# Peptides against a protein of PDB entry 6TME: the designs that were tried, part 144

Target 1, 324 residues: chain A of PDB entry 6TME
Amino acid sequence: NRLKRAYIALQAWKKAFYSDPFNTAANWVGPDVCSYKGVFCAPALDDPSVLVVAGIDLNHADIAGYLPPELGLLTDVALFHVNSNRFCGVIPKSLSKLTLMYEFDVSNNRFVGPFPTVALSWPSLKFLDIRYNDFEGKLPPEIFDKDLDAIFLNNNRFESTIPETIGKSTASVVTFAHNKFSGCIPKTIGQMKNLNEIVFIGNNLSGCLPNEIGSLNNVTVFDASSNGFVGSLPSTLSGLANVEQMDFSYNKFTGFVTDNICKLPKLSNFTFSYNFFNGEAQSCVPGSSQEKQFDDTSNCLQNRPNQKSAKECLPVVSRPVDCS
Target 2, 324 residues: chain A of PDB entry 6TME as posed
Amino acid sequence: NRLKRAYIALQAWKKAFYSDPFNTAANWVGPDVCSYKGVFCAPALDDPSVLVVAGIDLNHADIFGYLPPELGLLTDVALFHVNSNRFCGVIPKSLSKLTLMYEFDVSNNRFVGPFPTVALSWPSLKFLDIRYNDFEGKLPPEIFDKDLDAIFLNNNRFESTIPETIGKSTASVVTFAHNKFSGCIPKTIGQMKNLNEIVFIGNNLSGCLPNEIGSLNNVTVFDASSNGFVGSLPSTLSGLANVEQMDFSYNKFTGFVTDNICKLPKLSNFTFSYNFFNGEAQSCVPGSSQEKQFDDTSNCLQNRPNQKSAKECLPVVSRPVDCS

## One batch from the design tools (peptide; made by RFdiffusion4, then SolubleMPNN)

Design b2_p17_6_s1 (from b2_p17_6, 11 letters changed)
Fold by OpenDDE base, seed 1:
Structure b2_p17_6_s1 (fold): chain B 324 residues (1-324), chain A 17 residues (1-17)
Amino acid sequence: as target 1 above (324 residues)
Amino acid sequence: LKEKIEKKFEEELKRLY
C-alpha cells in the first residue's frame, strides 16, 4: 500500500514536469517505483519487511515543473533533494504528511511565495536548504526553534528583521546572504551555542553590531559585509577564538580597528575595507603578517594607500555613532 | 494498474488537497 501511494505521487509528479532535459523520468513507468531514477527505497522503520520510498534525489536534473500536492503521499520520505532544477510555484502544504523528513533541499529552483511553513511541521528536520529561490516576506521566528543543523536562506527575497529567536538555534551554519533583511542583528545571537558559520552578506542590516557576537566562541566564519552597519567594532570580538574568516567590508563602520581583533589566534582573513575606519593597529595593516590577510582599502586611515578622500571621510568621521 | 491504484487511494488523495 505504501508503494502504491508512492506510485500515485511519482506519476503525478511526472505529469507536473514541463521539461525533463535529461529524461530523468523516462523510466518512471510501472509499479516498481524503487527502480525509478532518483527514487531510493529502504526498509520501513516500523516494519523492516516492508520496502518504502525513503529518499528522492533529483539534484541537477534541470527539470522544469511544479510540485503537485500528491507528493504528500510519499509519507516515508526522509531525504528530499531536488536542487538545481527549474521547479516553480510553492511548496505544497500536503508535504506536512512527510513526518520523517530529515533533509529538505530545494535550493537553486524557482520557488516563490512566503517561507514554506510546512518545513516547520517536520519534527525531525535537521537540514533545510531553500537558497537560490524567490521566497519572500518575513522569516518565521519558529524556524530557529527547530533543531536544525544547517539553515540556508541566502539568495532569496526575504525581508523584515531577523527574529530574536535566532539565539535558540542549534544550527552550525546559517546563511542570510543576499536577501532584503533589515534592522539590527539581535543581541540574542550570542546564544547560538553551536554556531560555526554565519553569513549576512548583501542585506539592508543596520545599527551597531551587538557585543554578544563575541560570545560566539565556535564561529569560524563571520561575514557581515555589504550592509549598513554603523559604529565601532565591538571590543568583545576579541572573544572569537576560532574565527578564521571575518568580513565587515562595505559598511559604515567608524573608529579604530584594534589589536585584539587583528591578533585573533585563528584569524586567516580579515576584510574591513570600504568603511570609515579612522585608525588601525599595526597588527591590522596588510602585509604585517605572513599568516593573515588583511584588507583596509577605502577607509579613512592616515598614511595608507587607497583611502577615501577627506571630503568623503570628514562628514562621517566627525559624527561617530555611539554604540554604548 | 494505474487506474486501480488511483481508485483505491482516491479518498486519501483528497485529504491532501
Scores: peptide ipSAE 0.021, ipTM 0.548, DockQ to the pose 0.016
Fold by OpenDDE base, seed 2:
Structure b2_p17_6_s1 (fold): chain B 324 residues (1-324), chain A 17 residues (1-17)
Amino acid sequence: as target 1 above (324 residues)
Amino acid sequence: LKEKIEKKFEEELKRLY
């Protein structure tokens, strides 16, 4: 019965293919769905004697098409990997029936519409990758209430502010890069106890960096480049004991880049170029360390090469934003 | 899963930079 439902779902999906350049679904014929290319069966959790479709892997198949509602019949699927295709449309609400969903990867497709809220209905979801699509609108705050290990949101069309609920996230990796997020980074960010990597690259974020960033003791990658951040770097950044890669480039930061930041013990690459910093500690100077790489290009630093002109600097440096 | 996540992130970093 379960395999019959799977057959219906998979045949409906095959019919929803506009192009299958590698003939991935060529063998999607007949009732033996477990033999289908990219379809993986396993014993059912509730009855080991019953074989069910537990996983889909159509990664890199370059398939054009859409996800039909009949996919909701794949109720035993825990792994859904269809990245690097040309699927379009929206994620079907019928996928709410896939209560075992553990890893959902629809990255590198042409999906549109709002955030696929159906993902929030999956109680066991641990991995969410929806990057490189055309999802738009607000990010639902509830996404960070989920016990996710990774959240890939980058290269979409998400707008509005980052939800305050971000602090509730247990994810080790979160990517916001290349969206249209605006506003400030929530102060609650410091509560992300499992965070290792976070990327804000290429948004419309603004305001001061919250001091609470310094509480991210486990973060190894922090990239806030290509935004509209202002003010000085928080002194609390000295608390980033494990940060290896840090990038604040292409913002509107001012003030002094302190020794405490540049001497972070695990820091290997610190880029703060293309800002309006008017001073830096000697430890921040490129070439000052054999083990660390710095980039101070295009700031308002004295006695450094490749800096902004006084004309460019003066209007900004003379009006520093007070983040206190 | 952790290894998978790390690999995906590393790949993503290469694309972003």
Scores: peptide ipSAE 0.250, ipTM 0.868, DockQ to the pose 0.838
Fold by OpenDDE base, seed 3:
Structure b2_p17_6_s1 (fold): chain B 324 residues (1-324), chain A 17 residues (1-17)
Amino acid sequence: as target 1 above (324 residues)
Amino acid sequence: LKEKIEKKFEEELKRLY
């Protein structure tokens, strides 16, 4: 009996709660699991006459506890939303049995350990949100082989390089922000055919920006701020026909910010502050446009306010990194 | 799903910026 298995799983989970401030699981009593708060039933896909647990929604319940292995008995679950709790430990390997998993949101918790590779076992997964946890280590390259619509990885402890397989991703939104990723952005990034928004904020990324970024025709948001990028901005950025928000601030960029970038047709905000740019086109000057907002603060620009001192600029500007 | 994804992302962007 599928509901019996669900009952076993849910009772094991209730037992794994250390704190339930809102008494969310107070009604988790008896065999009628479909009446449990945060548990949603639906007709089974293989037999519409059978009712199964298809979804879990415990968002914002502030529950402290862990995910027990018995959750693997919830084999009919397609939607698993448990964000904004205080769940700790690791994601159980037993969740590999949840082959219908479609949306997995464990964001805003206290999960630790390596990337939950069990997520890679779900063939139908479309939404993965593991942000605001303490996941660490390398990002598995296989994550980008998944046909995901969105990948939220921000605010974790991930390190090492971004896998070259990123180019295989079909995701429209990807967040890497506030991790410990290092190395260069892979050149394969330009192959992300469905990408609309990508955020690299606050990592240890370095090197030159790949020219292939200019191939991201559908990107509306590109934020690479607060990293260690060097060299000039790629001239191919002129190809970002749909970019609206672009941020390169708090890096080590040098060179000239060109008209071709600042005159991008959909550009609304372009922040390139806190770098070592030694020149900018007139179209890049803050206040030059009513439709566009620019920030050129703390660069090495002449005749502009709030720039770095000559002492700070000279050592860097005089030895620009050649990205060619 | 798309609407939910977009909403979540927009909310995240607001927190990041």
Scores: peptide ipSAE 0.032, ipTM 0.709, DockQ to the pose 0.764
Fold by OpenDDE base, seed 4:
Structure b2_p17_6_s1 (fold): chain B 324 residues (1-324), chain A 17 residues (1-17)
Amino acid sequence: as target 1 above (324 residues)
Amino acid sequence: LKEKIEKKFEEELKRLY
């Protein structure tokens, strides 16, 4: 039966533990898997008279080990939360059998290898958190074909470009931060109709920001800091009617920071420090508003404190990148 | 479930920094 399969899976997993500091699996003994710490049972969707393992929650257990292929026997699991452990290796392909997977959180572990493509096989997946691992390689374009509410990819070793399919995403939150992504932000980004928060921090992204960013009318957080972006800020950014937190710091932007950007109605924090901006509107000046916080540090602004030297500014400011 | 996911956003997004 289903619980017998679950027993096999969970016992295999227990055997795959190298360290269990909190003795989380100490009670993982016997056939009553529903009593196991971190294991949650519920009536099966197809037969309410049958009890099945529907969820795993081992968050913050500091368990060292790996995920054995026998976990594929947990076919009724919809919630899989194992963040903040020390699991290593790869995500088993056998997890493709978990067709009810709804929330998958393996964040803050030691997983390696390419993007876990098994996640793409789950038809009902809504939450994917693989951040703070050592996943590497390119991001599969198909990830954005999934009807996900959140996509957490930050703090990994992903490289290559961001897929153009990003525009197909229905996610409200997407994080790319602290990877090795390169190239430009796709113009299709403006098609992300449900986007509230997007973070690109600390990658190798470059080129001009696409004008289509201004179409993200629902975005509240836009952070593109610590990259290699060039050119002027798109004038279309005035369309970000709901943006509250905006960060373009630590890039190579040039030009003028306009009044239309700094007067965005919901803007609370706007950081554009450590660039090569050569002008800013009065509304962008730190201290100009009580409701908004600005940081213009380390630019090429005249009559402002803590700016770059003329020697550093001149070569860049005199050769502005035309993004038109 | 939607509410649960939303709560995760609030709790876990801070880990970005």
Scores: peptide ipSAE 0.022, ipTM 0.617, DockQ to the pose 0.521

Design b2_p17_6_s2 (from b2_p17_6, 12 letters changed)
Fold by OpenDDE base, seed 2:
Structure b2_p17_6_s2 (fold): chain B 324 residues (1-324), chain A 17 residues (1-17)
Amino acid sequence: as target 1 above (324 residues)
Amino acid sequence: MDELIKKKFEEELKELY
């Protein structure tokens, strides 16, 4: 029964292919679905004597097509990897029937529409990769209530603010990069207890950085570059004991870059270029350390090369944003 | 968790780092 349902689903999917340049589905013939290229069978969790389709891996197949609703018949699938294809349309709501979903990777495709809320229905989901698509609209707050290890949202068309629920996330890696997110980073960010890497690059984020960023003790990568952030860097950033890569470039930051930030014990790269900083500690100067790389280019620093003109600096530096 | 699923998850993570 289960393999028959899988056969129906897979044949419907093959029919939904517009192009299969590598003939990936060429052997998708007959009832033996476990022999299909990119289809992986395993013993069912509820009955080890029954073989079921447990995984799909069509990564890098360059397949053009869409996901038909019949994919909802793949009820035993825990692994769904279809990255680097040309699938279009929306993620079918029928995938809510895949209650064992553990890894969902649809990255590097041509999916459109709102956030695939069907992902919220999967109780065991640990890995979500929807990057490099055309998903749009608001990010559902509920995404951060899920026990995910990784959340990849970058290179989409998501808009609005980052949900306050971000602090509930158990993810080690979260990417917001290259979307249209706006507003401030929520103060709840400091509650992300398992966070190792977070990337905000290339959004419309603004306001002051929350002091609570300094509570992210496990963060190794923090990138807030290419946004509209203002004010001074929080003094609490000295709490980032494990940060290795930090980027604040291409913002509107002002004030002084302190020793406490530049002397972070594991810091290897700190980029704060293309801002309006008017001072830096000696420890922040590029070339001051052999172990650390700094970039202070295009700020309002005195006696440093490649800085902004006084004409560019004065209007901003003379009117610093108070983040207190 | 199936070993196949675990393997693929680990592979995906390695590609990110």
Scores: peptide ipSAE 0.019, ipTM 0.644, DockQ to the pose 0.134
Fold by OpenDDE base, seed 5:
Structure b2_p17_6_s2 (fold): chain B 324 residues (1-324), chain A 17 residues (1-17)
Amino acid sequence: as target 1 above (324 residues)
Amino acid sequence: MDELIKKKFEEELKELY
């Protein structure tokens, strides 16, 4: 009986709660699991006459505890949303049995360990949100081989390089922000055909920006701020026909910020502050447009306010990195 | 910055089945 298995799983989970400040699981008593707060039942896909647990929503419950292996008994769950809790430990490998998993949101918890590779086992997964946790180690390249719509990895402890397989991703939104990613952005990034938003904020990324970024015709948000990028902005950025928000602040960029970038048709906000740019087009000057916002603060620009000193600029500007 | 990321990338729950 599927509901009996669900009962076992949910009771095991309740026992794994250290704190339930809102008494969310107070009604988790008895065999009628479909009445449990945060538990949602639906007819089974393989047999409409059978009621199964199809979803979990414990968002914002502030529950402290862990995910017990018995959760693998919830084999009919397609939606698992437990964000904004205090769950700790690792994601159980037993969740591989949840073959219908479609949306997995464990964001804003206290999960630890490596990337939850169990997520790779779910054939129908479209939404993966593991942000605001303590996941660590390498990002498996296989994550981008999946037909995901959204991948949220930000605010974790991931290390190593961004996989070259990123170009295979079908995701519209990908966040890498506030991790420990290093190395260059892969040139394959330009192959992300569905990409709308990508965020690299606050990593240890370095090197030149790949020219292939300019192939991201559908990107609306591109944020590479707070990294170690060097060289000039690629001229191919003029190809970002739909970019609205662009941030390159807090890097080590040099060179000239061109009209072709600042005149992008959909550009509303372009921040390139805290770099070593030594020139900008008039179209890039803050206040030059009512429709576009620019920030050129703390560069090496002449006749602009709030710029770096010559002493700070000279050693960097005089030795530009050749990205060709 | 963290809050900005949260707000920007909030996703709505999809309907079950």
Scores: peptide ipSAE 0.020, ipTM 0.627, DockQ to the pose 0.113
Fold by OpenDDE base, seed 4:
Structure b2_p17_6_s2 (fold): chain B 324 residues (1-324), chain A 17 residues (1-17)
Amino acid sequence: as target 1 above (324 residues)
Amino acid sequence: MDELIKKKFEEELKELY
């Protein structure tokens, strides 16, 4: 009996709660699991006459606890949303039995350990949100082999390089922000055919930006701020026909910010502050447009306010990194 | 900045159906 298994799982989970400030699980009593707060039942896909637990929504419940292995008994769950809680520990490997998993949101919790590789086992996964946790280690390359629509990794402890497999991703949104990723952005990034938004904020990324970024024709948000990128902005960025928000601030970029970048047709905000740019086109000057916002603060620009000193600029500007 | 990212990319179950 599927509901009986669900009952076992949910009761085990209730026992794994250390704190339930809103008494979310107060009604988690008895065999009628479909009446449980945050538990959603639906007809089974394989047998419409059978009612199964198809979804969990415990978002914003502020529950402290852990995910017990008995959650693997929730084999019919396709939607698992438990964000904004205080769940700790690791994601149980037993969740591999949840073969219908479609959306997995464990964001804003206290999960630790390596990337939850159990997510790779779900054949139908489309939405993965593990942001605002303490996941660590390497990002498995296989994550980008998944037919995901969204991948939220930001605000974790992931390290190492971004996998070259990123180019295989079908995701429209990917966040890497506020991790410990290092190395270069893979050139394969240009192959992300569905990409709309990508955020690299606040990592240890370095090297030159790959020219292939310019192939991201559908990208609306590109944020690479607060990294260690060097060299000039790729001229191919002129290909970002749909970019609205672009941020390269707080890097080590040099060279000239070109007219072709600042005149991107849908560009509304372009921040390139806190770099070592030594020139900008007139179209890049803050206040030059009513429709576009620019920030050129703290560069090496002549005749602009709030620039770095010659002492700070000269050592860097005189030795530009050649990205060619 | 963190809050901006969170708000921008936050997805709720009610919006996923």
Scores: peptide ipSAE 0.022, ipTM 0.654, DockQ to the pose 0.127
Fold by OpenDDE base, seed 3:
Structure b2_p17_6_s2 (fold): chain B 324 residues (1-324), chain A 17 residues (1-17)
Amino acid sequence: as target 1 above (324 residues)
Amino acid sequence: MDELIKKKFEEELKELY
């Protein structure tokens, strides 16, 4: 009986709670698991006459505990949302049995260890949110081979390079922010045809921006701020026909910020502050447009306020990195 | 961003089942 298996799993999970401040699991008593708070039942896909546990929603429950292996008995779960808790440990490998997994949100917890590779085993996964945890190590390249709509990785301890397989991703939103990623953005990024939003904020990324970024025609948000990028902005950025928010601040960019970038048709906010740009087009000047906001603070621009000193600029501007 | 991407749990459940 599927509900009996669910009962075993849920009771094991309740026992794995160290703290339940809101008494969320107080009614987790007896065989009627469909009445449990945060447990949602639906007709089974293979037999509509049978009720199964199809979803878990324990968001914002502030529960402290861990995920026991018995959760692998929840074989009919398609939605697993447990964000904003204090769950710790690792994601159990036994969750590989949850073959219907569609949305997996364990964000804002205390999970540790490597990337939860069990997520790669779910054939129907569309949404993966593991942000605001303590996951570490390399990002598996295979994550981008999956047909995901969104990938949230931000605020973890991931390191190493961004996999070249990123170009295979069908995701509309990808966040890498606030990790320890290093190296260059892969040139394959331009192949992300469904990409709307990508965020690289606060990593150790470096090198030149790939020209292929300009192929991201559907991108509305591109944030590469707080990294170690060098060289000039690619001229191909003029191809970002739908970009609304663009941030290159807090890098080591040099060169001239062109009209072709600042006159992008959908651009509403362009921040390129805290770099080493030595020139900008008139269209890039803050206050030049009522429709667009620009920030050119702390560059090497002449006749602009709040710029770096000549002493700070000269060593960098005189030795620009050639990205050609 | 979350509001734009994440559907309501109940709506998602209805869509799947």
Scores: peptide ipSAE 0.016, ipTM 0.578, DockQ to the pose 0.057

